# Ledger of designs, part 85: peptides against a protein of PDB entry 4GMN

Target 1, 375 residues: chain A of PDB entry 4GMN
Amino acid sequence: RYANITLLALVTLASIGTDFQETLVKGNQGSRESPISAADEEWNGFDDADGDAMDVDQKSSSGEDQEEDYEEIDVKEDDEDDDDDSITSEMQADMERVVGADGTDDGDLEDLPTLRELIQTAVPQLIRLSNLPIDSDESLTIQSHALSALNNISWTISCLEFANGENANIHNAWYPTAKKIWRKTILPILEADSADLKLATQVTSLAWAVARVLHGETPTDGNPHRKFISLYHSSKQQAGGNSNSIEEPEDPFQGLGVKCIGVVGSLAHDPAPIEVNREVGVFLVTLLRQSNNVPPAEIVEALNQLFDIYGDEELACDKEVFWKDGFLKHLEEFLPKMRTLTKGIDKRTQPELRTRADEALLNLGRFVQYKKKHA

## One batch from the design tools (peptide; aimed at target 1 T18)

Design b2_p29_1_s2 (made by RFdiffusion4, then SolubleMPNN; from b2_p29_1, 21 letters changed)
Fold by OpenDDE base, seed 2:
Structure b2_p29_1_s2 (fold): chain B 375 residues (1-375), chain A 29 residues (1-29)
Amino acid sequence: as target 1 above (375 residues)
Amino acid sequence: LSEEQKKLERRGLDLQQKRIQKKMDELAK
């Protein structure tokens, strides 16, 4: 009984996290519909007249078009508008306020009671449930659902803009809770060194969502970047040995390797310790050097992390790591390999991967040119 | 991962990509 109620509550909390995201998207779309003034630019149709009616008489034969009456099976796509009207009018009002709220500096969520209760009441319980002693299949199920709920909440919050003091109230409310998730959920699971790739994938997804907000302010206790690098390598060794049942996720960006890169890249941002930045930067550049044995999605993520980490010349990591460790040379040497890799991705079978690779290739060219100008 | 989790992570990737693109457009000036 308690387990089923706990599972239902965890599923409901995971759903609330997604509904919050959808309402944030809808609210942000509505604010961008500033009326594009229909500038009635009368596209004056070019008049060009000449009507030469060449009378080509070709009598081609009456092939009996057998109208095979393909009965259009009107597959009524029942647009089950799953109007999951589960978005309470209160949650919708909270989201409209999040989109409209000029960033008041106070980490007080007085105007966001649903989000406040989610962060202050629900998340601490999820942290507790994710860190229960595993003694049964029921406790494993509870942990998995608690991690899923924490993941959905953490990803939703990580999709808010926090640059330039935007959403400062939400950031300030989330920040101490994000550090608690890291210390009480993520680190203990990483330290347990379980061979469970499912659990490793769940905790790494959560770690990425948390690290996308905390960046270089993520707790460095126990060198978590090295644990994720080790997990990256271990995941590659296990995939090579058991030919069986890890269906490569249909989405290349859902792979544990991509998630590990996303985590360690996020951990390496300023104000991360320079040695943490160096170890991560060397790891990422080493993936580019070994690109023949690295999935394209991991290369795309590694490039994006490198652009993000080293895209500011005022940061200590630019001088102390990027230039000292000669990263520009490795990026320049990788540019022709990236062109070949990107062209090798089939647009029909992997359209998302191809688009992301085309953009990463464009950005690599720009980044190399920028760094050469600022050398 | 649930389909919802995949959608959330995809959105996070799209936002990351947009942010990086903006940064690269600024560096190209």
Scores: peptide ipSAE 0.560, ipTM 0.941, DockQ to the pose 0.868
OpenDDE base, seeds 1, 3, 4, 5: peptide ipSAE 0.559, 0.558, 0.556, 0.558; ipTM 0.941, 0.940, 0.939, 0.940; seeds 1, 5 fail the geometry check

Design b2_p29_1_s3 (made by RFdiffusion4, then SolubleMPNN; from b2_p29_1, 20 letters changed)
Fold by OpenDDE base, seed 5:
Structure b2_p29_1_s3 (fold): chain B 375 residues (1-375), chain A 29 residues (1-29)
Amino acid sequence: as target 1 above (375 residues)
Amino acid sequence: LSPEQKELLRRGLDRELERVKKKMDELAK
């Protein structure tokens, strides 16, 4: 009974914010054109239409009530306050300055009590459930649903604007929880070196959602960017051999390759270590050089990540990586290839991919021209 | 978030949590 209630709660938590996320994603894409009156579309929640397929076949397996007295393993919370003192007193003071200006409790989600309960109560439980020992198909199912719920919550939050101190209360409430998801859910799963591409896809999607908020402030311990680069390469090797093609997701932007690029691109933003930025930048530029063997959606994502990472000339990565490693030449040499690639996408069969490729091509031309002017 | 977006988020999340709660209460019977 309790397991079924928990599973149903997890399934429903995994649907939270999907329609709102889609509205925000469409709004962020569309706000360059007409203000879509997002105000009048009553988000009706998830339509109950697909809910009927839970034909709970009540197979009355009369299995005996073994009251296994689960001894309450008093897991002493060893508060290993690993004070990761690596936050320089200046970064802590700048974080405290962003928190400390107006004596308004800007960290209080008093106006968003449901979001507060999701962050403070639900997410810690989902982290725990994602870390259960995998000993049964039930534990695998629980982990998968916990990861899906964490993914959808994290993606929904990552669609909010946090630039210029916007939504600072939500950011401040989410930031420590996002780091906790990274350290307690993402890293342990990546370290377990599972050959399960489904689990790898779920954790990579979650990692991208978390890294879209944390960027270069994502914990760098154990060089997670190298693990995602390795996962990218491993995923390409497996797809070539066994005809158990994990059905290439109908959406080309939902592929594991795109997700790996999105994660490592996000990890490489300032204030990431210059070495991390360089390794990611070289990886992304290498994809462009090898573009004949790379899916168009991965090229689009790699370009967008390169624009976002190297768009600011005041950042250390501009001088120490972009200019020093000669990335401009590679981007300029890629322009004619990108024109050919984009023209090869059929607008009728792949309209979204074509639109995003047309935009990425336009932005590549502008970016190359910008960098040539600021050389 | 605009005030309208905050309210949309709040209402969406409240509806989903009430849906979870209702389903949990139905399974607990």
Scores: peptide ipSAE 0.019, ipTM 0.552, DockQ to the pose 0.019
OpenDDE base, seeds 1, 2, 3, 4: peptide ipSAE 0.019, 0.017, 0.019, 0.019; ipTM 0.560, 0.501, 0.546, 0.551; seed 1 fails the geometry check

Design b2_p29_1_s4 (made by RFdiffusion4, then SolubleMPNN; from b2_p29_1, 19 letters changed)
Fold by OpenDDE base, seed 1:
Structure b2_p29_1_s4 (fold): chain B 375 residues (1-375), chain A 29 residues (1-29)
Amino acid sequence: as target 1 above (375 residues)
Amino acid sequence: MSPEQKALERRGLDLEFARVQRKMDELAA
């Protein structure tokens, strides 16, 4: 009885992140198909389709407004019955409370009572459950569901903008909790050195979500970046040997390799120790050099991480790592390979991978040009 | 992301968390 209630609570908590991801994605796309089956789906991030292409200030060249006369395609109003799943009056009242809360700089989630309870009450219990001694299949199941719940919560929070003091109240409430997840959940699992690739994938996904908020302020105790680099290499060795196809996730961006890159990239941001930044930067640049044996999605992620880490010339890592270790040369030498790689992706079979590769190629060109001007 | 989109995201968060608190309360009852 208690185990089933705990499992159901954990599944419910995991479903929050997924339902929320769906609500955020559907808030952009009006299609409300409710897949009830999403409780077992680990949320692994949003597709950052809004690639903030580095806004290289293109000076306003006044190109003439060619009025392209878009023909009015007479889309027949098929009267599909809008099941007006009306926002309940309670949901509307909760939405109104969240609008009013834009002004309070204090880390008091007074206006976000549910988020407060999630961070202050639920997450500490999930951390406890994720740290249970594994002595039974039941304890393993509880750990897995606790990790999924922590993952979905952490990913959801990581999709909030925290730049320029935005959502500072949420950030201030989450930040100590994120550090606690890292120290209490992620590090102990990484120290256990389990051969369980499922557990490794779950903890790596959670680590990425947490590191997307903490960045270079992520605790460096025990050099976790080296563990994720080791996990990356170990995952590649296993895929080459035994034809136990762990079904490569249908989504190429959900692979353990991509997740490892995302974690270590996030860990390398300022104010990370320069040695951590260097080891990660060398790892990422080495993937580009070995691109013939690296999945395209991992190349895309490695490029994005390199742009984010080394995009700011005022950071210590620009001088002490990027320029000192000669990364520009490697990026320039990779540019023609990236063009070939991107052109080799079929737009019909892998539209998302192609789009993200086209964007990463564009950004690589811009980034190389930027760095050449600031050399 | 626009300020309106960020506000919508923050709203979505609190609503989904409220939905879960209700489900947790229903399970605890």
Scores: peptide ipSAE 0.014, ipTM 0.489, DockQ to the pose 0.023
OpenDDE base, seeds 2, 3, 4, 5: peptide ipSAE 0.000, 0.009, 0.006, 0.030; ipTM 0.293, 0.472, 0.417, 0.468; seed 5 fails the geometry check

Design b2_p29_2 (made by RFdiffusion4)
Pose (drawn by RFdiffusion4):
Structure b2_p29_2 (pose): chain A 285 residues (1-30, 108-237, 251-375), chain P 29 residues (1-29)
Amino acid sequence: RYANITLLALVTLASIGTDFQETLVKGNQGDLEDLPTLRELIQTAVPQLIRLSNLPIDSDESLTIQSHALSALNNISWTISCLEFANGENANIHNAWYPTAKKIWRKTILPILEADSADLKLATQVTSLAWAVARVLHGETPTDGNPHRKFISLYHSSKQDPFQGLGVKCIGVVGSLAHDPAPIEVNREVGVFLVTLLRQSNNVPPAEIVEALNQLFDIYGDEELACDKEVFWKDGFLKHLEEFLPKMRTLTKGIDKRTQPELRTRADEALLNLGRFVQYKKKHA
Amino acid sequence: AELEEIKENVAKYEKEVAEEEIAAAKEAA
């Protein structure tokens, strides 16, 4: 039963996690009662995956169960985070997911992040899931073990397809949990790290530059948020952004549209947004 | 208005990245 009974179930639940994404797309061309697949995934499939993700690991075989359990959590969390939840959008699905997303973080991502050592493959798996969960949680994400510090250290240390880089994952997840209404100090640290990435953009992979710019735009684009005055202005983030604008233009043109297109067109949008961003705030004390 | 466009661009970008993450996970499987 082993090869069939356990591993097969997980790989399939993970595939179900992946393919539900197509239901969302195709459904558009035409209390989760209308989405039983999603309802079952959250209420039934996910609790068992959190359990499996937790348990040792005493043996290599259970090292694979944990990995597969993390793969399924990852695929589901990612697909769900592909939904628009800003404003009142998709509120039914948001209430069904948000508490569970908190559990996945507390019971799965956090204990694993507690024991620093040792894997890169596993460190990559947890960051990918944490990034998916934090895209929904948006600073409502728990601040317990000061996880942003750990993901920040993971970025620099793991320094030794452009958008699959682990570094991109570290930027995204730390960036997502630093949105309002996060602890203003947690936001200060994450914002400082994201801006430092630009000041020292001399050796940062272009994809990590694009993610850092998108995370910053996503965080400090609202003057009513305490962190816009408490951090963006108090620490003068505006100067580094104005200084980075020329540096950003050359690196963008340094990207071969023909090899490969996506990064180039994505970086074009970031500089475009970067310019518009430098103007909007320039207009606000 | 410019801010709304920025927020739309960021949302589009995040969707594209999520799609790639899901596609990469599918390929890895």

Design b2_p29_2_s1 (made by RFdiffusion4, then SolubleMPNN; from b2_p29_2, 18 letters changed)
Fold by OpenDDE base, seed 3:
Formats: C-alpha cells, structure tokens, sequence
Structure b2_p29_2_s1 (fold): chain B 375 residues (1-375), chain A 29 residues (1-29)
C-alpha cells in the first residue's frame, strides 16, 4: 500500500517537474527572441576578385634569443576543495533544524527510503520555491508548480491512517515538515491577501491536506481559520458576479468552498483552542441553516466535519461548544432539508455526489440519535 | 522501468530547481 502511494506522489512530482521544465525552457526562449529585425540586407554577390598573391618576402630579422629566465612561479595549486559540500551542508543543516525545532523525534524511515527522500530532500526545495518573491510571471509559474507538488505529496501522506498510533514513524517524520509547509508556504500566501483565485485555490487545497494530518495542532498564529472563512465568503461573492470566468470544477468536491470547509473543519479538532472550535462550529452550522443557497458538496463536507469534530463526548468542545451553543437543535432541524437535498441529486448525472449525500444523511440521522441519548 | 524514469525525472527537477535558486540569488546581488 505505502509503495503505491509513494510511487503516485513521485509520479506526480516528476510530471509537475517535467511540465515545469518545459514551461521554463519555453519562457527563456521567448525572452531571447530579440526582434532580429530582418534587415533585408540585399546579399550583394561576392564578385570573385582574383586577389593577386603578393609574395611579401618578410625578412627574417634574427631577433636575439634572450633566454629570459622564467622563474618557475610554483603556482601552488591551492586545491580549491570544491565547496559543493557547503550547499549540501546548508541543506542538511536546514533539514536538521526542521527536525529539532518542534521537539518531535525524527521518525525512523530507514524502511521507507523513498518516502524519507521525498520528505527530507524534495519538500524543503518545494517550500523554498513556493516562498520565492513574486516579481515576474516566471516566479508565479514556479510558485504554482511548487504548490501543486506540495499539495500532491501532502494529500498522499494525509491518506495514511495515523489514528491509534498507526504509522507513527511516518507521522513523526511528516509532522515537523507539515508545520514548516504551514508556516513558510501557507501563512505567507494567506497574509498577502491576493485577489488571485487560482493561487487561493492551490494554497487552500494544500492547507487542507496539511491540516488533515496536523488537525488542532496546526499553528494558530494569525487565526488562519478566520482567513479561510473570509475566503469562503469572498469566493461566494465573486462567483455571483462573474458567471463566465471560473469554470466550476467538473468535480463538485474540488470547489474552493469545499476546500475552505475541509481546512477549517480540520483546524477545529482537539486540541484546537475552544474559541477556534466555536467559530468554526458556528460557521459550519450556519451553512446548514443557509443550505438553500449552498452547493450540495459543501453541505456534505460541512456535515462530515461536524461529525468528526463533535463525535467524541469526552472532548471539551462537546460540552463547551456543541451543547452550550445548541448545535443538536440545528442538526435535527436540518434532517428534513438534507433528505430533500439528497433526493434532489440525480444518481445518473452525479453518482458520486449522490452516494456521499446518502451516506452523510444516514450519518446525520445516527449522529442526532446518538447525541439525543447522551444529552 | 517506470520507477527509474520517475527517479530520473525527480533528479532533473531537483537539478533545475537548484539552478533556478542560484540564478535568483545572483540577480538579487
């Protein structure tokens, strides 16, 4: 299983790397097309002028051989020890600093050398590229490809089971790197408040993949959950005006709205601060209340996130948020709406969306019944 | 094999990235 997942990540990284190389080779060729003004210089035919071979007898002036005693300057070949070791040592020291800063032991990946190289060698380079100054269309292209590679790697790792201490070695190796992606790639892009919806979609997809592993241990600096909630609302306002420019992804679950819900839902898990959990929980419950104007895929994702966040009655968020803010009433009132929504999805045209909505409806009924018994 | 082609593509990508970082650093001096 792991070998196939790692292989998929490497295939995807290699594909992105190839597409990236081709794009930059084309970009560098376009900048070298200085307009050679084809000055139609009329090719004046070279007349075969029979240039007479003048035999200029250069008199051999016998210049005296001054044996200048060339002092052998012993050029000590200072073996310039190729400081090629300095880039590898700085990369290695930057790798070692990634391990040491968060007090997590580096996961032993001796049995998973390809995954080790992906985490330790490829990901740090992709983080550096995603964090380059944006000063050109080339730097934007670099950032986009780096984000795509980081996204695919992070999603691939987030598909591993880490519950109950499963794959702890992979979790421990990935965890500091995931925090580095969050701090060095995701947060700077979110702080830049770019109007670029493509970039926002890429960073939100990456943030969801990272947050699916870090959950409530995701760095809370700058309240990133509020930024993703703001991005959700901003994306809805823009989609209402420009019906022509954003091709809605053919897959309803690849939409920016679904990705925002997935990020904030993942951020709200224990041990997230209760205020973060509350703000996210209120956001998700508000989507259910407004469900008449919300895409079905976003409702399915919001329900799944609510089940995962509030499924455990032993967590502080159950008492302090779920019960205190009256979420059960809103979920119960949503049941008949969810039945109508699910039945309205055509099984022939949207089979996946219908299946996931049927599952979410079943789980909602079970969840409401569970919470009513544990009240 | 497909795996060796992948490894070679990753290696070429890494080399290209290292070169681009070096060129970017030289333009900022």
Amino acid sequence: as target 1 above (375 residues)
Amino acid sequence: SDLEEIKESVRKYQQFLAQQQLEASRKSL
Scores: peptide ipSAE 0.019, ipTM 0.400, DockQ to the pose 0.023
OpenDDE base, seeds 1, 2, 4, 5: peptide ipSAE 0.019, 0.000, 0.015, 0.016; ipTM 0.522, 0.279, 0.400, 0.486

Design b2_p29_2_s2 (made by RFdiffusion4, then SolubleMPNN; from b2_p29_2, 22 letters changed)
Fold by OpenDDE base, seed 1:
Structure b2_p29_2_s2 (fold): chain B 375 residues (1-375), chain A 29 residues (1-29)
Amino acid sequence: as target 1 above (375 residues)
Amino acid sequence: SDLEEIRQSVREYQRFLTLKQLEASRKSL
């Protein structure tokens, strides 16, 4: 009984995190469709003249309209009220406020009551539930659902813009909580060194969501980047040995390898310790050098992470890692390989992977040209 | 089962988030 109520509550919290994001997305799409006021550019009518009106007398042949008596099959639409209106009016109002918040208002989370309750009330309980001693299949199930709820909430918040001081109130509320998730949930699970690939995938997904907000300010205690690099390599060794189809996720971008790359890439951003940045940068560049044995989705993610880490020339990592370790040469040597890889992806069977690879190839060309001008 | 629908919603959401991450990384370049 208590396990089922806890499970239902965790599931509801995971759903709330999902619905909150779907509403953010719908709101952010609606704000882009604001009609650009068509400036009344007086289209000066071009006057040009005379072309002859040929009077072609096409005779109306009276075809007899056969009234096909379509029997109205009174398909009773059983209004299955899919009352999956899981989005509360309060959640929708919170999302509309987050999407409409142009202001650097140091506004208290008092104006975002649902988000406040998620961060201040729900997340601390989810952290507690994710840290339960695993002594039963029920405790493992509770941990898995707590991690899923934390994942959804953390990913939702990681899709908000923070770079220009946007959503500063949400950032300031989330930042200490994100550090708490990292220290209390992610690190203990990574330290437990479980051979459970499902748990490893869940914690890595959560770690990526948290690291997308914390970046280089993610706690470096215990060198978590090395744990995720080790997990990446271990996952490749296990997939090669057991012909048991661990169902490769139907989406190539949901693989554990992609998630590991996303985490370590996010951890390497400024102000990360330069040695953490170096170890991650060398890992990512090594994937490009070994691209013949790396899934295309992992190559796409590794490229995007390299662009995001080394895009700013004013950062210490540009001089001390990118230029010093000769990363430009490796990116240039990878360009022809990336063109071949991208062309090898079938647009019919893998349209998303092909689109993402075409974009990563375009960005790689631009990035290499940019870095060559700033050499 | 409600749990499987929620697992599906969570998977679809993770897919959606991966799409949004790609859109965000495209805006930073």
Scores: peptide ipSAE 0.020, ipTM 0.592, DockQ to the pose 0.050
OpenDDE base, seeds 2, 3, 4, 5: peptide ipSAE 0.017, 0.019, 0.018, 0.016; ipTM 0.524, 0.577, 0.545, 0.544; seed 3 fails the geometry check

Design b2_p29_2_s3 (made by RFdiffusion4, then SolubleMPNN; from b2_p29_2, 18 letters changed)
Fold by OpenDDE base, seed 4:
Structure b2_p29_2_s3 (fold): chain B 375 residues (1-375), chain A 29 residues (1-29)
Amino acid sequence: as target 1 above (375 residues)
Amino acid sequence: SALEEIKESVRRYQRELAKLQLEASRREL
């Protein structure tokens, strides 16, 4: 699974690199149709007169037809079992090394040269491209591809386990870069308050990937959680008015609403400021209360975020937000609604959504019972 | 190896990115 995501991210980076090449080639072709005013500078061709006619003597060597008896080398079609396995093996070995590296060295990626090059070389350049002045459709395309590359890298890294000091070398190398992506790419785009829902979806996806690693240590400057909550609400208002099919992504979990929930949920984790946690927690619980008008995938994500944020009773947010703001009551009242919602999802047409909803329903029941025991 | 293809893709990407940066810098001049 992880190897396939890394492979996909890398293939996508290669694809993005190719798309950049194609965009450059197209941009260069468009610039060549600017009439270069033929500056009629008669570049007087140097009369390099020395036409030394090397008389290559056509010696007609009558090659005698030696009928070399082509012994029919019975080319046994050795079924070259295309060992498509070889490409998977080295990447799998790099992934196995990622899992096995006892994290004693502070951010040294010596054993992970490709990941080091991605983090140290590719990402800082992608951040620069995502911050180019948007003065043309070309600049917008470059930004979109840079955001896509950053998204894929960040998502790939966010799929690694960092709990209990696992992958600490990768975490330590990524963490400052993730903060740099947040401050230099995500925040400026969110502050520009663009009406471009495509850009908003891209930056929100990237923000979720970054926030899945940084959690409550994500920079709170400018209250980004409120920007994503506002974006959630604005996206719902726009979908209701213009029947311009914003192609609802075929995957219900790729929707802007789900991504907004994922971002704000991740931002609300400990050690987030308690007021950030409260605002996000209230937002998430409010979605459950309004569940009749909320897509099932957003409900699933909101539940998962609530479980992750409030799963630990030792955290300040448990006492100061979960119990104080009465979230248990809302979760308990939502349990029968979640059963109805989950049963309404067709297993044949939406098998993944149904599976994730069945899991979220099971976890909701467990979570409510856990919290009731610890009340 | 896939790793060398990735390194070469990253190097190719770096080369194209350096061209883009050079072109962007030429448009600001």
Scores: peptide ipSAE 0.023, ipTM 0.512, DockQ to the pose 0.024
OpenDDE base, seeds 1, 2, 3, 5: peptide ipSAE 0.019, 0.022, 0.022, 0.018; ipTM 0.533, 0.515, 0.522, 0.527; seed 1 fails the geometry check

Design b2_p29_2_s4 (made by RFdiffusion4, then SolubleMPNN; from b2_p29_2, 16 letters changed)
Fold by OpenDDE base, seed 3:
Structure b2_p29_2_s4 (fold): chain B 375 residues (1-375), chain A 29 residues (1-29)
Amino acid sequence: as target 1 above (375 residues)
Amino acid sequence: SVLEEIKETVRKYERELALKQLEASRRSL
């Protein structure tokens, strides 16, 4: 009974996240009204679709009163004060920001009540549900749906523009919650080193959504970029051996490889440690060098990540990684390969992949020309 | 079962969201 209610709540939360994303997509085509504020008005709940309450006449069979003497097992609540002193002063300050306790107007979501309730009320419960001990198929199902709901919310928020101080109130409310999702949901699942590729795909999708907002400010504890690079390589080794039906997602950009690239690319942005940036940059450039064995969608994502990471010449990573490690040469040498790859994609069968590859090829040519002028 | 209907509904929303995530990833460029 409890599981069914929990799953229904998780479906509802996943739905809300989807509806917000639709509103964001529509709003970005119209006037600058916060698309989330429009979602708060349109979400008048589920219309009570006429669920004919089938009167299941539960015939109360009068089973006999066996007074089983419940021995009062004095469960000593060992108050294990799990002083999880692991709430860093940052996590406390982050929690205070999410709760709006700091009275700084910068995290106020008064105008966005549904988003506020998602961030402050729903997400902390979803984090708890994603951290349940996996002892049953039911707990695994709950975790999967909690991760799905977190993914939907996190992706929806990551679709907002936060550059130049846009949506700063939403950013400031989300940022500490995003760090909490990273520390309490993503890292524990990555450290568990599960052979479950479905779970790995879910956590990687969530990690990408979170890292698209946190970028280089994503917690570097445990070197998560190396875990995602390892996961990328492990996923390729498994795909080569077992024809087991991981149905390759019909969408080439939904593959675990693309998601791993998206995560590590996002993690490598300034102010990421230069070593993290270097390891990611070398990984991405290595994919381009090995492009004959790499899916076109992963090449497109790797290129976009390289443009975003190294687009600004004022960043320390430009001098210390891009120029120092000779990335321009590798990008220039990749141009003819990218032209061949892009031309090999059938516009009729894979129109989206072809469009994104044509764009990435155009941007690669521009990027190489830009970097050559600023050498 | 109600549980399978719930799982199917979630899988539907995950697919719908996945499409929108790609559209949104294009806007950050």
Scores: peptide ipSAE 0.021, ipTM 0.491, DockQ to the pose 0.030
OpenDDE base, seeds 1, 2, 4, 5: peptide ipSAE 0.019, 0.019, 0.017, 0.019; ipTM 0.504, 0.511, 0.505, 0.509; seed 4 fails the geometry check

Design b2_p29_3 (made by RFdiffusion4)
Pose (drawn by RFdiffusion4):
Structure b2_p29_3 (pose): chain A 285 residues (1-30, 108-237, 251-375), chain P 29 residues (1-29)
Amino acid sequence: RYANITLLALVTLASIGTDFQETLVKGNQGDLEDLPTLRELIQTAVPQLIRLSNLPIDSDESLTIQSHALSALNNISWTISCLEFANGENANIHNAWYPTAKKIWRKTILPILEADSADLKLATQVTSLAWAVARVLHGETPTDGNPHRKFISLYHSSKQDPFQGLGVKCIGVVGSLAHDPAPIEVNREVGVFLVTLLRQSNNVPPAEIVEALNQLFDIYGDEELACDKEVFWKDGFLKHLEEFLPKMRTLTKGIDKRTQPELRTRADEALLNLGRFVQYKKKHA
Amino acid sequence: AEMEEIKENVAKYQKEVALDEIEHNKKLL
């Protein structure tokens, strides 16, 4: 039963995680009672995957169970985070997911992040899941082991398809958990790292630049948030952004529209947003 | 208004990134 009974179940649950994304798209062209697949994925499929993700690991075979369990959690978490939850959007699904997303973080992402060593493949798997979860949690994400510091160190150390880089994952997840209403110091660190990436953009892959700019726009674009005054202005983030604007223009034009298009058009939007961003705040003390 | 456009652009980008991750994971499966 081994090859069939356990691995097959996980790979299938993960595929179900992937393909539910098509239900959301096709459903649009036309208490999760209306979404039983999603209801079952959250209430039933996910608790068992958190369990499997936790347990040793005593042997290589259970090293594969953990990996597959992480793949399913990843696919589900990612698909769910493809929903709009800003404002009151999709509130029914948000309440069904949010506590579970907290559990996945506390019971899965965090213990694994506790033992630094040693894998790159696994380090890549956990960051990818953590990024998916934090896209929903938005600074409500737990701040316990100061995880942003770990993901920050993971970025620099793992320095030794542009948007699948692990570095992009480190930027995104640390960036997502630094939104309001996070601890103002946690925000300060993450914001400093994101801005430092620009000051030293001399060797940062273009995709990581685009993600850093989108994360910053996403965080400091509201003057009512304590971190806009407490960090953005207190530390003068505005100067680095104004200085980076010329540097951002040349790197964007350095990208071959024809090889490959997405990064180019995505970077064009970032410079566009970067310019508009430098104006809006320039207008605010 | 410019800020609203920025927030829309960021939401679009985040959707594209999520799709990329979903497609990538699908290839791994």

